# Designs tried in a protein design run: peptides against a protein of PDB entry 8YVU. Part 110

Target 1, 39 residues: chain A of PDB entry 8YVU
Amino acid sequence: PQLCYILDAILFLYGIVLTLLYCRLKIQVRKAAITSYEK
Target 2, 160 residues: chain B of PDB entry 8YVU
Amino acid sequence: TWLTVLKKEQEFLGVTQILTAMICLCFGTVVCSVLDISHIEGDIFSSFKAGYPFWGAIFFSISGMLSIISERRNATYLVRGSLGANTASSIAGGTGITILIINLKKSLAYIHIHSCQKFFETKCFMASFSTEIVVMMLFLTILGLGSAVSLTICGAGEEL

## One batch from the design tools (peptide; made by RFdiffusion4, then SolubleMPNN)

Design b2_p18_6_s2 (from b2_p18_6, 14 letters changed)
Fold by OpenDDE base, seed 3:
Structure b2_p18_6_s2 (fold): chain B 39 residues (1-39), chain C 160 residues (1-160), chain D 39 residues (1-39), chain A 18 residues (1-18)
Amino acid sequence: as target 1 above (39 residues)
Amino acid sequence: as target 2 above (160 residues)
Amino acid sequence: as target 1 above (39 residues)
Amino acid sequence: DELRILLLNLLKKLFDEL
């Protein structure tokens, strides 16, 4: 049972980090699209 | 630049907030339906006794809905309303986190005092179940608060 | 303990989905960068 | 019913963006 809670914490942290990275990457894609449109 | 990003994700954050609210409400109703919290001794379900799943879900749901409507209609009065609702939701989320942490501490203390080695003992089972539900609710509340704060910052940026 | 395992399963699934999405988005960024370089 | 439809549309959009 203790291992389960530890796993929950790790997976939760991983989910947060991935969400942040996804948001950053999405912003980069949008910026690249805008730059390509202005050219 | 980061404010512009938050504005673009405003609808997503609003949907996330509504979903979080619905999940919290569902958990609250399920717990209340399965368990007679009034007959449980101690403060193991203090967050449920305080009605947090209900009022918290309402606040988050209203905040999310207003945020989505404000974004779609782009009306000044809706922006202000959304900002107010998101601010209220953020405060509610913070209060909810506090209540859940207190509940979690009490549940853990209960488990420690009773040396719950036998999972099938009614008291130990209830304390363990409460701990699990509180942890889930805590995670959902953190997600909801994050979305509400993000929406609040976005709305504040639009007012400036 | 059973709820903990359910949460683990949900978080694990969420992590997998986010990873796949991140990979897809990363590929899109690369394609956009290549297209901008060819212009 | 309108709220439900709105929510479903939002979920669909979210899924498409994902």
Scores: peptide ipSAE 0.452, ipTM 0.798, DockQ to the pose 0.047; fails the geometry check
Fold by OpenDDE base, seed 5:
Structure b2_p18_6_s2 (fold): chain B 39 residues (1-39), chain C 160 residues (1-160), chain D 39 residues (1-39), chain A 18 residues (1-18)
Amino acid sequence: as target 1 above (39 residues)
Amino acid sequence: as target 2 above (160 residues)
Amino acid sequence: as target 1 above (39 residues)
Amino acid sequence: DELRILLLNLLKKLFDEL
């Protein structure tokens, strides 16, 4: 049971990091789309 | 700029592989230090007996390091080396998953056979502990495989 | 303890989905970059 | 030690990018 909580913590951290990266990538895609529209 | 972003992503994936490898090594060393696997009856720790936490961690670490080095040096030969290492790590990860699944099945079967209602029995405790560790290693291996595959795809894209 | 395992499963699934989405976005960004370079 | 330093630098770089 304690190992489960450790795994939860690791997966939670991983999920947060991936979410941040996803958000940044999404913002980049939006910026690229805006730049493409202005051309 | 986009190539720089892609390179940063490769570095992140490489770091993820290294971290996964380090965690696997840590678990392997902890289990080996706390439990004498050689004295444990059955195949509950078959993945540990096979040395998966060690060789798997080495493969993932090498793959991650090569990916990072390849990104930093921007040399064609390093890109190929990284691609090869990532491919090897992907194969190793797949093999590791298979071994861990087999171990998990054996552990679960052991739990079912002994009807481990009394958690305080040493054998049942060891089986449950093994199952938990195997599940954790399985998740880590899947994460490592995902990162290795991603790096492989990125590397293949750079060669084209 | 059962709740912990359920949480692990959910977080794991979330991690996989985010990884796939991240990969898709990365591919889209790459395609957009290539298209922008050809212009 | 060099590997550890490299890993720490990579982690720091990752954190800086976050």
Scores: peptide ipSAE 0.471, ipTM 0.820, DockQ to the pose 0.053; fails the geometry check
Fold by OpenDDE base, seed 2:
Structure b2_p18_6_s2 (fold): chain B 39 residues (1-39), chain C 160 residues (1-160), chain D 39 residues (1-39), chain A 18 residues (1-18)
Amino acid sequence: as target 1 above (39 residues)
Amino acid sequence: as target 2 above (160 residues)
Amino acid sequence: as target 1 above (39 residues)
Amino acid sequence: DELRILLLNLLKKLFDEL
């Protein structure tokens, strides 16, 4: 059971990191799209 | 195209494969160091007795390294070698999944037979620990197989 | 313990889905960057 | 040692690209 909780913690942290990276990438895509529309 | 995307991520997939292999090897060595598997009754650690964490990790590591080297050197002979290694790693991953599923079934059956209501009994604890480790290894093996298959498709696309 | 394993499965699936979405978004960013460079 | 350095550099590049 303790190992299961450790795995949950690792997977949870991984999910948070991926979500943050996804948000950053999405913002970059939006900025690129806006720059493309202004040209 | 899917092939172009996979080619661009080939190095990433190779690194993930090596990392997966290293994690599997670490888990295998830790379990072997902490537990005397030879003295444990039953087939709860059948995957460990078969040495899967070790030979599987070796195959995945070799496949990942060859894939990275092949991508860096851009040599035709290395591409073929990487394709062969990735194919071998895919087969090894499939075999590993089968072994782990069998081990998981045996572990679950053991837990069911002994009606492990009291988790503090040594036998029930070992069975639960084995189940947890096998599940972790199964997930890692699935990830490794996915990377190996992706690298194999990339290598096959480069030969065509 | 059973709830922990279910949580592990859900978190693992979530991690896979996020990884796929991140890869798709990364490809879109690369395509946008190439299109921006050609203009 | 060279392989280890290569792996570490690849991990660093991957981390920088992420």
Scores: peptide ipSAE 0.442, ipTM 0.795, DockQ to the pose 0.044
Fold by OpenDDE base, seed 4:
Structure b2_p18_6_s2 (fold): chain B 39 residues (1-39), chain C 160 residues (1-160), chain D 39 residues (1-39), chain A 18 residues (1-18)
Amino acid sequence: as target 1 above (39 residues)
Amino acid sequence: as target 2 above (160 residues)
Amino acid sequence: as target 1 above (39 residues)
Amino acid sequence: DELRILLLNLLKKLFDEL
């Protein structure tokens, strides 16, 4: 059971990191779309 | 443009593959240091007895490294080498998944047979630990296989 | 203990989905950047 | 040595993307 909690912690951290990266990419896509629209 | 995208993806996949391999090696080393798998009766640690964490990690590491090198040097011979290594890594990953699934089934069967309600019993603890480690290794192997297959497809696309 | 394993499975699936979405977004950003460069 | 430098650069790129 302790190992399961460790795995949960690792996966949770991974999920947070991916979420942050996804948010950053989403912002970049939006910025790129706006720039493309202005041209 | 598309090639540049694929190259960046290839590098990322290669790094991911190497990282996965290193994690697998670490887990294998930890398990081997804590548990004398050779003396454990039964097939609870069959994946470890087969040495999967070690050879699998080696294959994934080599595949990842070759993919990165191939991407950077952009030489035809390196691309072919990377493709071969990634193909081998993909096969190794598939084999590893199979071994891990078999190990997982055996571990779960062991837990079920012994009705491991008391985790304080050494045998039940070992079986539970094995199951957890095998699950972790399975996830890592799936990630490694995914990266290797992706790299193989990218490499094959570059040769066409 | 069973809940822990279920959580692991959910988090793992989440990680896979996020990775795929991240890849798709990255491709979109790159396509947008290329389109912006060609203009 | 080139491989080590390559790996280190890849790690740095990964950290920069994070």
Scores: peptide ipSAE 0.446, ipTM 0.803, DockQ to the pose 0.041

Design b2_p18_6_s3 (from b2_p18_6, 13 letters changed)
Fold by OpenDDE base, seed 1:
Structure b2_p18_6_s3 (fold): chain B 39 residues (1-39), chain C 160 residues (1-160), chain D 39 residues (1-39), chain A 18 residues (1-18)
Amino acid sequence: as target 1 above (39 residues)
Amino acid sequence: as target 2 above (160 residues)
Amino acid sequence: as target 1 above (39 residues)
Amino acid sequence: NELVILLQALLLELFTKL
């Protein structure tokens, strides 16, 4: 049971980091799309 | 296009594979140092008795290293070597998953048969601990297999 | 303890899905960058 | 130790590329 909680913490942290990275990347894609539309 | 993406992520996949391998080795060594698996009755630690954490980690480490080297040097001979190593790692991962699933089933069956309501019984504790470790190893093996398969597809696409 | 294993499965699935989405988004950013460079 | 350092460098490079 203790190992399960440790794994949960690691996976949770990984999920948060990936979510933040995904959000940043999504913003970059949107910016690139806007720049492409203005050209 | 998909092959180009996999090629660009090859280094990431290789690092992930090496990391997975190292974690598997760490878990294997810790379990072997804390528990005398040879004196444990039953097949609760069958994956450890088979030496899976060791050979699986070696295969994953080799495939990951070869993938990284292949990406960095961009040499044709390294592409073939990486493809071979990743294929071998994929087979090893699949075998490892099979062994771990069998071990998990045996551990769960043991827990069910002994009606392990009392966690403090040595047999129930060992079965529970084995189940937890096997589940962790199964997740790591799935990650390693995913990386190895992805690298294999990437390497196969470069040869076509 | 059962909730911990369920949480592990959900977090693991979430991590895989996010990784795939991140890869797709990264490809889109790269395609957008290439298109912007050709203009 | 060299392998650990290499792994750390690779992880750092990965994080920098991300």
Scores: peptide ipSAE 0.465, ipTM 0.787, DockQ to the pose 0.055
Fold by OpenDDE base, seed 2:
Structure b2_p18_6_s3 (fold): chain B 39 residues (1-39), chain C 160 residues (1-160), chain D 39 residues (1-39), chain A 18 residues (1-18)
Amino acid sequence: as target 1 above (39 residues)
Amino acid sequence: as target 2 above (160 residues)
Amino acid sequence: as target 1 above (39 residues)
Amino acid sequence: NELVILLQALLLELFTKL
């Protein structure tokens, strides 16, 4: 049971980090799309 | 397009495979150091008794190292060797998953038979702990198999 | 303890889905960058 | 020591690619 909670903490942290990275990447894609429409 | 993406991430996949192997080895050594598996009655630790964390970790580590070396040196003989090692690692991973599923079934059956309402009983605690470790190892083995299969597909695409 | 295992399964599935989405998005960003350089 | 250094370099490269 204690190992399950440790695994949950690791997976939760991983999920948060991936979500932040995904958001940053999505913003970059949107900026690139806007710059391509202005040419 | 998918093959080109896999080729660019081949080193990453190799590193993840080595890391997975090292984690499996660490779990195996910790379990062997903390628990005397030889004195535990039943087949709750059947995967550990079979030595899967050790030989599986070795196969995955060798496969990952060969994949990284093959990518870095870009030599035809290393590519073939890496393909062979990744194929062997994929087979080993599939076998490991089968062993872990069997162990998980035995552990769950043990918990159900003994009606483990009192979690503090040593046997029930050990069965629960075994189940948790087996589940973690199963996830790691699935990740390792996924990386090995991806590397195998990438290597096969380069020979074609 | 049973809730912990369910949470692990959900977090694991979430991690896999996010990883796949991140890979797809990264490929799209790279394709957009290549098309912008050819222009 | 060389294996550990290699592993550390690989991990660092992994982090730089991320």
Scores: peptide ipSAE 0.450, ipTM 0.777, DockQ to the pose 0.048
Fold by OpenDDE base, seed 3:
Structure b2_p18_6_s3 (fold): chain B 39 residues (1-39), chain C 160 residues (1-160), chain D 39 residues (1-39), chain A 18 residues (1-18)
Amino acid sequence: as target 1 above (39 residues)
Amino acid sequence: as target 2 above (160 residues)
Amino acid sequence: as target 1 above (39 residues)
Amino acid sequence: NELVILLQALLLELFTKL
């Protein structure tokens, strides 16, 4: 049971980090798309 | 192509928000059906007493629905409406997290005060159950907030 | 305790979904970078 | 009904991506 809560915390942190990375990557893709459209 | 990808992501985020809202509502209804929260002593179910699963679910559902509708119709007025709804849902999610954290602290304090070594004691069982439900609701609320914030950023980017 | 395992399953699923989305987005960024390099 | 169908389609797409 304690291991389950620790796993939850790790998975939660992982989810947050991945969400942030995904958002950053999405912004980069958007910027790249805008730059390609202006050319 | 890029706009299509962004639209698909917005739709996904909207669905995630609606799903989160529905799960929160289901948990709220189940807890209310199984437990008479009004007769439980203490603030173990303070988030439920405040009605958070209900109003939070409504806000997230509306935000998600508006986001999906806005994406499908591509109307400027709907985009603005979706942005407003997502912003409101983000605020609601933040408030919900605060309420849930307070509830979690109270539940943990209750467990500590009563030295709940015996899981089968009714009070300790209720406190443990409350803690588990609150943790689940907290995670769902954080996921919902993440989706709402993401949709808000996407909508704001389209207006600029 | 059972709820913890359910939460672990949900978080694990979420992590997998985000990882897949991140991979797709990363591939898209790479494709966009290649296309911009060819121009 | 359209909203439910929409939700079902979106859920199906979500599951298909998984």
Scores: peptide ipSAE 0.469, ipTM 0.806, DockQ to the pose 0.050
Fold by OpenDDE base, seed 4:
Order: structure tokens, then C-alpha cells, then sequence
Structure b2_p18_6_s3 (fold): chain B 39 residues (1-39), chain C 160 residues (1-160), chain D 39 residues (1-39), chain A 18 residues (1-18)
């Protein structure tokens, strides 16, 4: 049971990191799309 | 800017792969240190008996390191090397997942057969612990495989 | 303890989905960058 | 040594992004 909680913590942290990276990437894609539309 | 971001992402994936490998190795060493797997009857620790935490960790570590080096040096020969290593790591990860699934099934079957109501019994505790460790290793292996496959696709795209 | 395992499964699935989405988004960014370079 | 330094830098970057 303690190992399960450790795994939860690791997976939770991983999920947060991936979410932040995804958000950053999504913003970059939007900026690239806007720049492509202005040309 | 875009190429720099992509490069940083690949390096991040490589580090994640190495970290996953190190965690797998740590779990393998801890289990081997705490439990005499050789004397445990049955296939509860079949993945450990096969040495998966060790060779899998090595493959993932090599793949991650090569991926990072390839990205930093931006040399064609390193890209090919990284692609080869990531492909090998992907195969190793797939094999590891298969072994871990088999081990998990055996562990669950063992728990079911022995009707482990009392977790304080040594056999039931070992089976439960094995199941937990195998599940953790399975998750880590899938994560490692995902990173290796991602790096392989990135490397293949650079060769085209 | 049972809730912990359920949480692990959910977080794991979330991690896989985010990884796939991230890969797709990365491919889109690359395609956008190539298209921008050809113009 | 370069590989170890690279790994440490990447780990630090990972922790900084976390």
C-alpha cells in the first residue's frame, strides 16, 4: 500500500510536467499558426 | 526557436528514459537485496529471475544517453546510432512488458490460489509485494517504451 | 489501498494520453515550421 | 565526465522544470 502511494506521487508529478509541456507546446503551435496566417 | 524547443524536448525524453532505467535498476537491486528470489518457489518473481530490471535498465540507459548525445552534437552518425539504440530499447521494452504481464498474471494467480486473507503470512506478503513491484515496473517499462519509441520516430524523421 | 490502485490506473492512462497528444502536437509544430521555411 | 555532467545538467533542468 505504501508503494502505491509513492507511485501515485510519481505519476501525479509526471502528469503535471506533461500538462505544462503540452500547454507550452500548444501556445507555440498557436503562435506559429498566427505567424503563418500573417504571411 | 522551434528546432531548439524540439531538441530540448528530445533531450528531456532521453533524460526521462535514463531516469526510468535508473528507477527500474534501483527496484531490481532492492528486491534482490531484500528477497532471495532464487529460493522463492513459483513464478511470482519471474521478471526478476529473467533479470529484466537489469538488462532493461541498461538498454534504456544506453538509448537515453545516445539520444541526448545525438541531439547535442547534431551529427549524422550519432543520429543513426541513437536510432539504433532507441529501436533496440523499444524492442527490449516490449519484451519487458510481456515478461511483466506474465509475471503479474502468475502473481495474481498465486494470491488467488492461496486465498491470502492474512497479509501477515510471509507467503502472502511476498506475493502482494511482488504484485506491487511488478505493477510499478510495468508502468515504468511502458513509460520507457513510450520515450524510446518517441525518440525512434524523431530519429527516423531526421534521417529522411 | 484500493483507491490508490484506481488512482494509479487513472494517472497512468492520463500520462499515456498526454504523451500521445504531445507527440501529435510536436509533429504539427514540425510541419508548421517546415511550411514556414519553404515560404 | 562529459556524459556525467550532461546527465547532471539534464537532471537539474528536469527538476527546474518540475
Amino acid sequence: as target 1 above (39 residues)
Amino acid sequence: as target 2 above (160 residues)
Amino acid sequence: as target 1 above (39 residues)
Amino acid sequence: NELVILLQALLLELFTKL
Scores: peptide ipSAE 0.471, ipTM 0.807, DockQ to the pose 0.048

Design b2_p18_6_s4 (from b2_p18_6, 13 letters changed)
Fold by OpenDDE base, seed 2:
Parts: sequence; structure tokens; C-alpha cells
Structure b2_p18_6_s4 (fold): chain B 39 residues (1-39), chain C 160 residues (1-160), chain D 39 residues (1-39), chain A 18 residues (1-18)
Amino acid sequence: as target 1 above (39 residues)
Amino acid sequence: as target 2 above (160 residues)
Amino acid sequence: as target 1 above (39 residues)
Amino acid sequence: LQLLLLLLQLLLDLLQQL
């Protein structure tokens, strides 16, 4: 039972980190698309 | 810039593999220290009796270390070695998942047979605890396999 | 107790989906970078 | 323990690069 809550905390942290990385990558893709369109 | 980002991601995946391996080793050692598995009747701890937490953790640790070393030195000869280690760790992870699923089925069957309504009975508590540990190990093994496969695909993409 | 296991399953599924989306986005960024370098 | 410290240092370096 306590192990389940620890796993939840780890998975939650992993999900937050992945979401932040995904957002950063999405912003980079948008910047690259804008620079490609201006050429 | 993109190569630097990819390099950081490979290092992150390698660290994740090593961390997963260490967690599996910690769980294995804790279970072996707290529970005398040899005296437990039944196949509830079949994955532990098979030594999966130990050999699986070793394979994932070696794969992660090789991936980190390969990435840091940026040497073509190390990339092939890392690819081989990642492939081996992926096979080990798949085998581990199979063993853990079998153990989970046995543990669930044990809980159903004993009609564990009274959670405080030692046998029911041990079966439930075993099931929880097996589920956690299964999740960690799936994460390790995912990281190993990702590193293998990245390494194969660099060789092409 | 049972809710913890359900939460674990949801967080695990979320982690897998985010990882797949991140991989797809990364492949798109690579393709965009290659096409930008060929111009 | 040294291996664990090296791993922790690697993790910290990754966090600083984020």
C-alpha cells in the first residue's frame, strides 16, 4: 500500500518532466517552422 | 544544436536505465533481507527465486553504463558496443516481463484460492505484498525496456 | 488502496503516450532540420 | 558508493543542462 503511493509520486514527477520537455520541443519545432517559412 | 539535444537525451535514457537497475537491485536486496524466500511455501516469489532482480539489474546497469560511455567519448567503436548491450538488455527486459507476468498470475491465483478477506493473515499479507512488489518491478522493467529500445533505435539510426 | 493502483495505471499510460508523442515530435524536428540544411 | 555518487553527479549535470 505505501509502495503504491511512492510509485505514484515517481510516475507523477516523470509525467511532469516529460510534459515540460515536450513543450520545449514543440516551441523549438514552431521556431524552426517560422524560420523555414521566412526563407 | 540538435545533435547536442539528442546527446542529452541519450545520456538521460542511459541514466534512467541505470537508475531502474539500481531500484530493481534495491528491491531485490530488501526482499531477500526481510523475507526468507526459501522457507515460503508456493510460487509467489518465483521471479525472486529465479534471481531476476539481480541479473536483470546487472544487464540494465551494463547497458546504461555503455550507453553513457559511448555518448561521452563519441567513438564509433563504442556505438556498436552500446547497440549490442542495448539489444541484450531489451531481450533481458522482455524475458523479465514474461517471468513477472507469470509470477503475478500465480500470486493472484493464490489470493483467490485462500479467499483473503482477512488481510491480517500472514499468508494473505505476504501474497498481497508480493503482488505489489511484482507489479512495481513489472513497471520498472517496462520502463527499462522502453529506454533500451529507444537507445537501440538511436544507435541504429547513427549507424545508417 | 485500490484507487492507488488505478492512479498508477493512468500515470503509466500517460507516461507511455507522452514518450511516444515526444519521439514523434523529435523525428519531425530532425526531418525539418535535414530539409533546412539541404536548402 | 562512488558509483552512486558518479551517477548522482551525472544526474545533477543533466538537471543543470535542462
Scores: peptide ipSAE 0.495, ipTM 0.808, DockQ to the pose 0.057
Fold by OpenDDE base, seed 5:
Structure b2_p18_6_s4 (fold): chain B 39 residues (1-39), chain C 160 residues (1-160), chain D 39 residues (1-39), chain A 18 residues (1-18)
Amino acid sequence: as target 1 above (39 residues)
Amino acid sequence: as target 2 above (160 residues)
Amino acid sequence: as target 1 above (39 residues)
Amino acid sequence: LQLLLLLLQLLLDLLQQL
């Protein structure tokens, strides 16, 4: 059971990191769209 | 720039692959240190007996390192080398998944046959522990494969 | 212990889905950058 | 141990770049 909880912690951390990366990428897409509209 | 984002992503994927490899090695080492696999009868630890945690971790580590080096030096020959290493790591990951699935099936069959209601029986405890380790190794192998495939796609995109 | 394994499966699926979405978003950013360069 | 420290440093560098 302890190994399962360790795996959960690793997967949870990975999920948080991916979510942050996704949010940053989404912000970049929005900035690129705004820059394209101003051109 | 988009290229900078791609490079950061490749580096992240490479680090994830190396980390996955290190975790696999750590688990392999811990299992070998705690359990005398050579004295365990049956195929419960077939993946460990095949040395998968070791060779799989080596392949993923090499692939991750090559990906990081390729990203840092941005040389065409390194890109090809990284692509080759990622392809090899993807094949190794697929083979590892197959071995782990077979081991998982054997472990589950063992638990079913012995009707392991008493968790405190040494055999049932070992089978349950083996199943947990195999499942963890399977997840790590899938993560490593996903990283290797992603790096392969990125490398192929740079060659086009 | 069963709940822990279920959580692992959910977190793993979430990680895969986020990775795929991230890849798609990255491809969209690339296409937007190429289109902006051709203008 | 040195390899682990190198990996940890690489991870920290990635986190700083994020």
Scores: peptide ipSAE 0.512, ipTM 0.815, DockQ to the pose 0.064; fails the geometry check
Fold by OpenDDE base, seed 4:
Structure b2_p18_6_s4 (fold): chain B 39 residues (1-39), chain C 160 residues (1-160), chain D 39 residues (1-39), chain A 18 residues (1-18)
Amino acid sequence: as target 1 above (39 residues)
Amino acid sequence: as target 2 above (160 residues)
Amino acid sequence: as target 1 above (39 residues)
Amino acid sequence: LQLLLLLLQLLLDLLQQL
């Protein structure tokens, strides 16, 4: 049971990091799309 | 900017792969220290008996390191080397997943046969612990494989 | 303990989905960058 | 130990990039 909680913590951290990266990438894609539309 | 983002992603994937490898090694070491797997009859720890946590971790570590080095130096020969290492790590990861699935099936079968109602019985505890460790290793292996495949695709894209 | 395993499964699935989405987004950014360079 | 330190530095660099 303790190992399960450790795994949960690792997966949770990984999920947060991926979410942040995804958000940043999404913002970049939006910026690139806007820049492409202005040209 | 985009190349920089890709580089950062490759480095991140490489670090994730190395970290996964280190965690696998740590788990392997802990299991080997707590349990004398050699004396455990049966295939509950077949993945450990096969040495998967060790060789798998080594392959993932090498792949991650090569990916990071290749990305930092931006040399064509290093890219090829990284691609080769990532491919090897992907194969190793796939093999590891297969071994872990087999081990998981055996562990589950063991738990089912012994009808482990009493968690405090040493055999049931060991079987449960084995199952938990195998599941954790399986998840880590899948993550490692995902990173290795991602790095391989990135490397292949640079060769083109 | 069963709840922990369920959480692990959910977090793992989330991680996989995010990784796939991230890969797709990365490919989109690449296509956008290539299109911007041809222009 | 050097490999671990390199890994730690890489993690720190990643954290700085976040």
Scores: peptide ipSAE 0.509, ipTM 0.815, DockQ to the pose 0.056; fails the geometry check
Fold by OpenDDE base, seed 3:
Structure b2_p18_6_s4 (fold): chain B 39 residues (1-39), chain C 160 residues (1-160), chain D 39 residues (1-39), chain A 18 residues (1-18)
Amino acid sequence: as target 1 above (39 residues)
Amino acid sequence: as target 2 above (160 residues)
Amino acid sequence: as target 1 above (39 residues)
Amino acid sequence: LQLLLLLLQLLLDLLQQL
């Protein structure tokens, strides 16, 4: 049972990190699209 | 288009928020149906006694629905409304997390006091079950908060 | 203990979905970068 | 139940868009 809770914590942290990375990547894609439209 | 991708993500976040709210409501309903929380001595179910699964689920559902509606109608007034609702849902989520953490601490303290070596003792089983439910609700609340914050940032970026 | 395993399954699924989304977004960024380099 | 079905349909639409 303790291992399950540890796994939950790790998976949760992983989910948060992935969400942040995804948001950052999305912002980068958006900036790249704007820059391509101004050219 | 980038706008279409952003729109799809907003819709996804809104759906995730609504789903999280529904799961929280389901857990709240199941706990209320299985356990007579009013007859349980102690603060093990303080989050349930406070009605958090209910109001938290409502706030997340409203914010998710408004986000989806705002995305579909592309109306400026709906964008502002969605931003406001997402902000309110983020505040509600933060409050819910705080309540759940307090409940979790009390539940853990209860388990420690009773030296729950025998899992089959009714009190220890109830405390363990409460702790598990509170942890699940905590994770769902954090997911809901994450979605609401993400939607708020997206909405603020569109106004700007 | 069963609830912990259910949470693990949900978090694992969420992690997989986010990873797929991240990969797709990364591919889009690469395609946008290539298109901007050809102009 | 109808709300749940609507949510499921919305989730399916999102999955199709991915």
Scores: peptide ipSAE 0.508, ipTM 0.814, DockQ to the pose 0.063; fails the geometry check

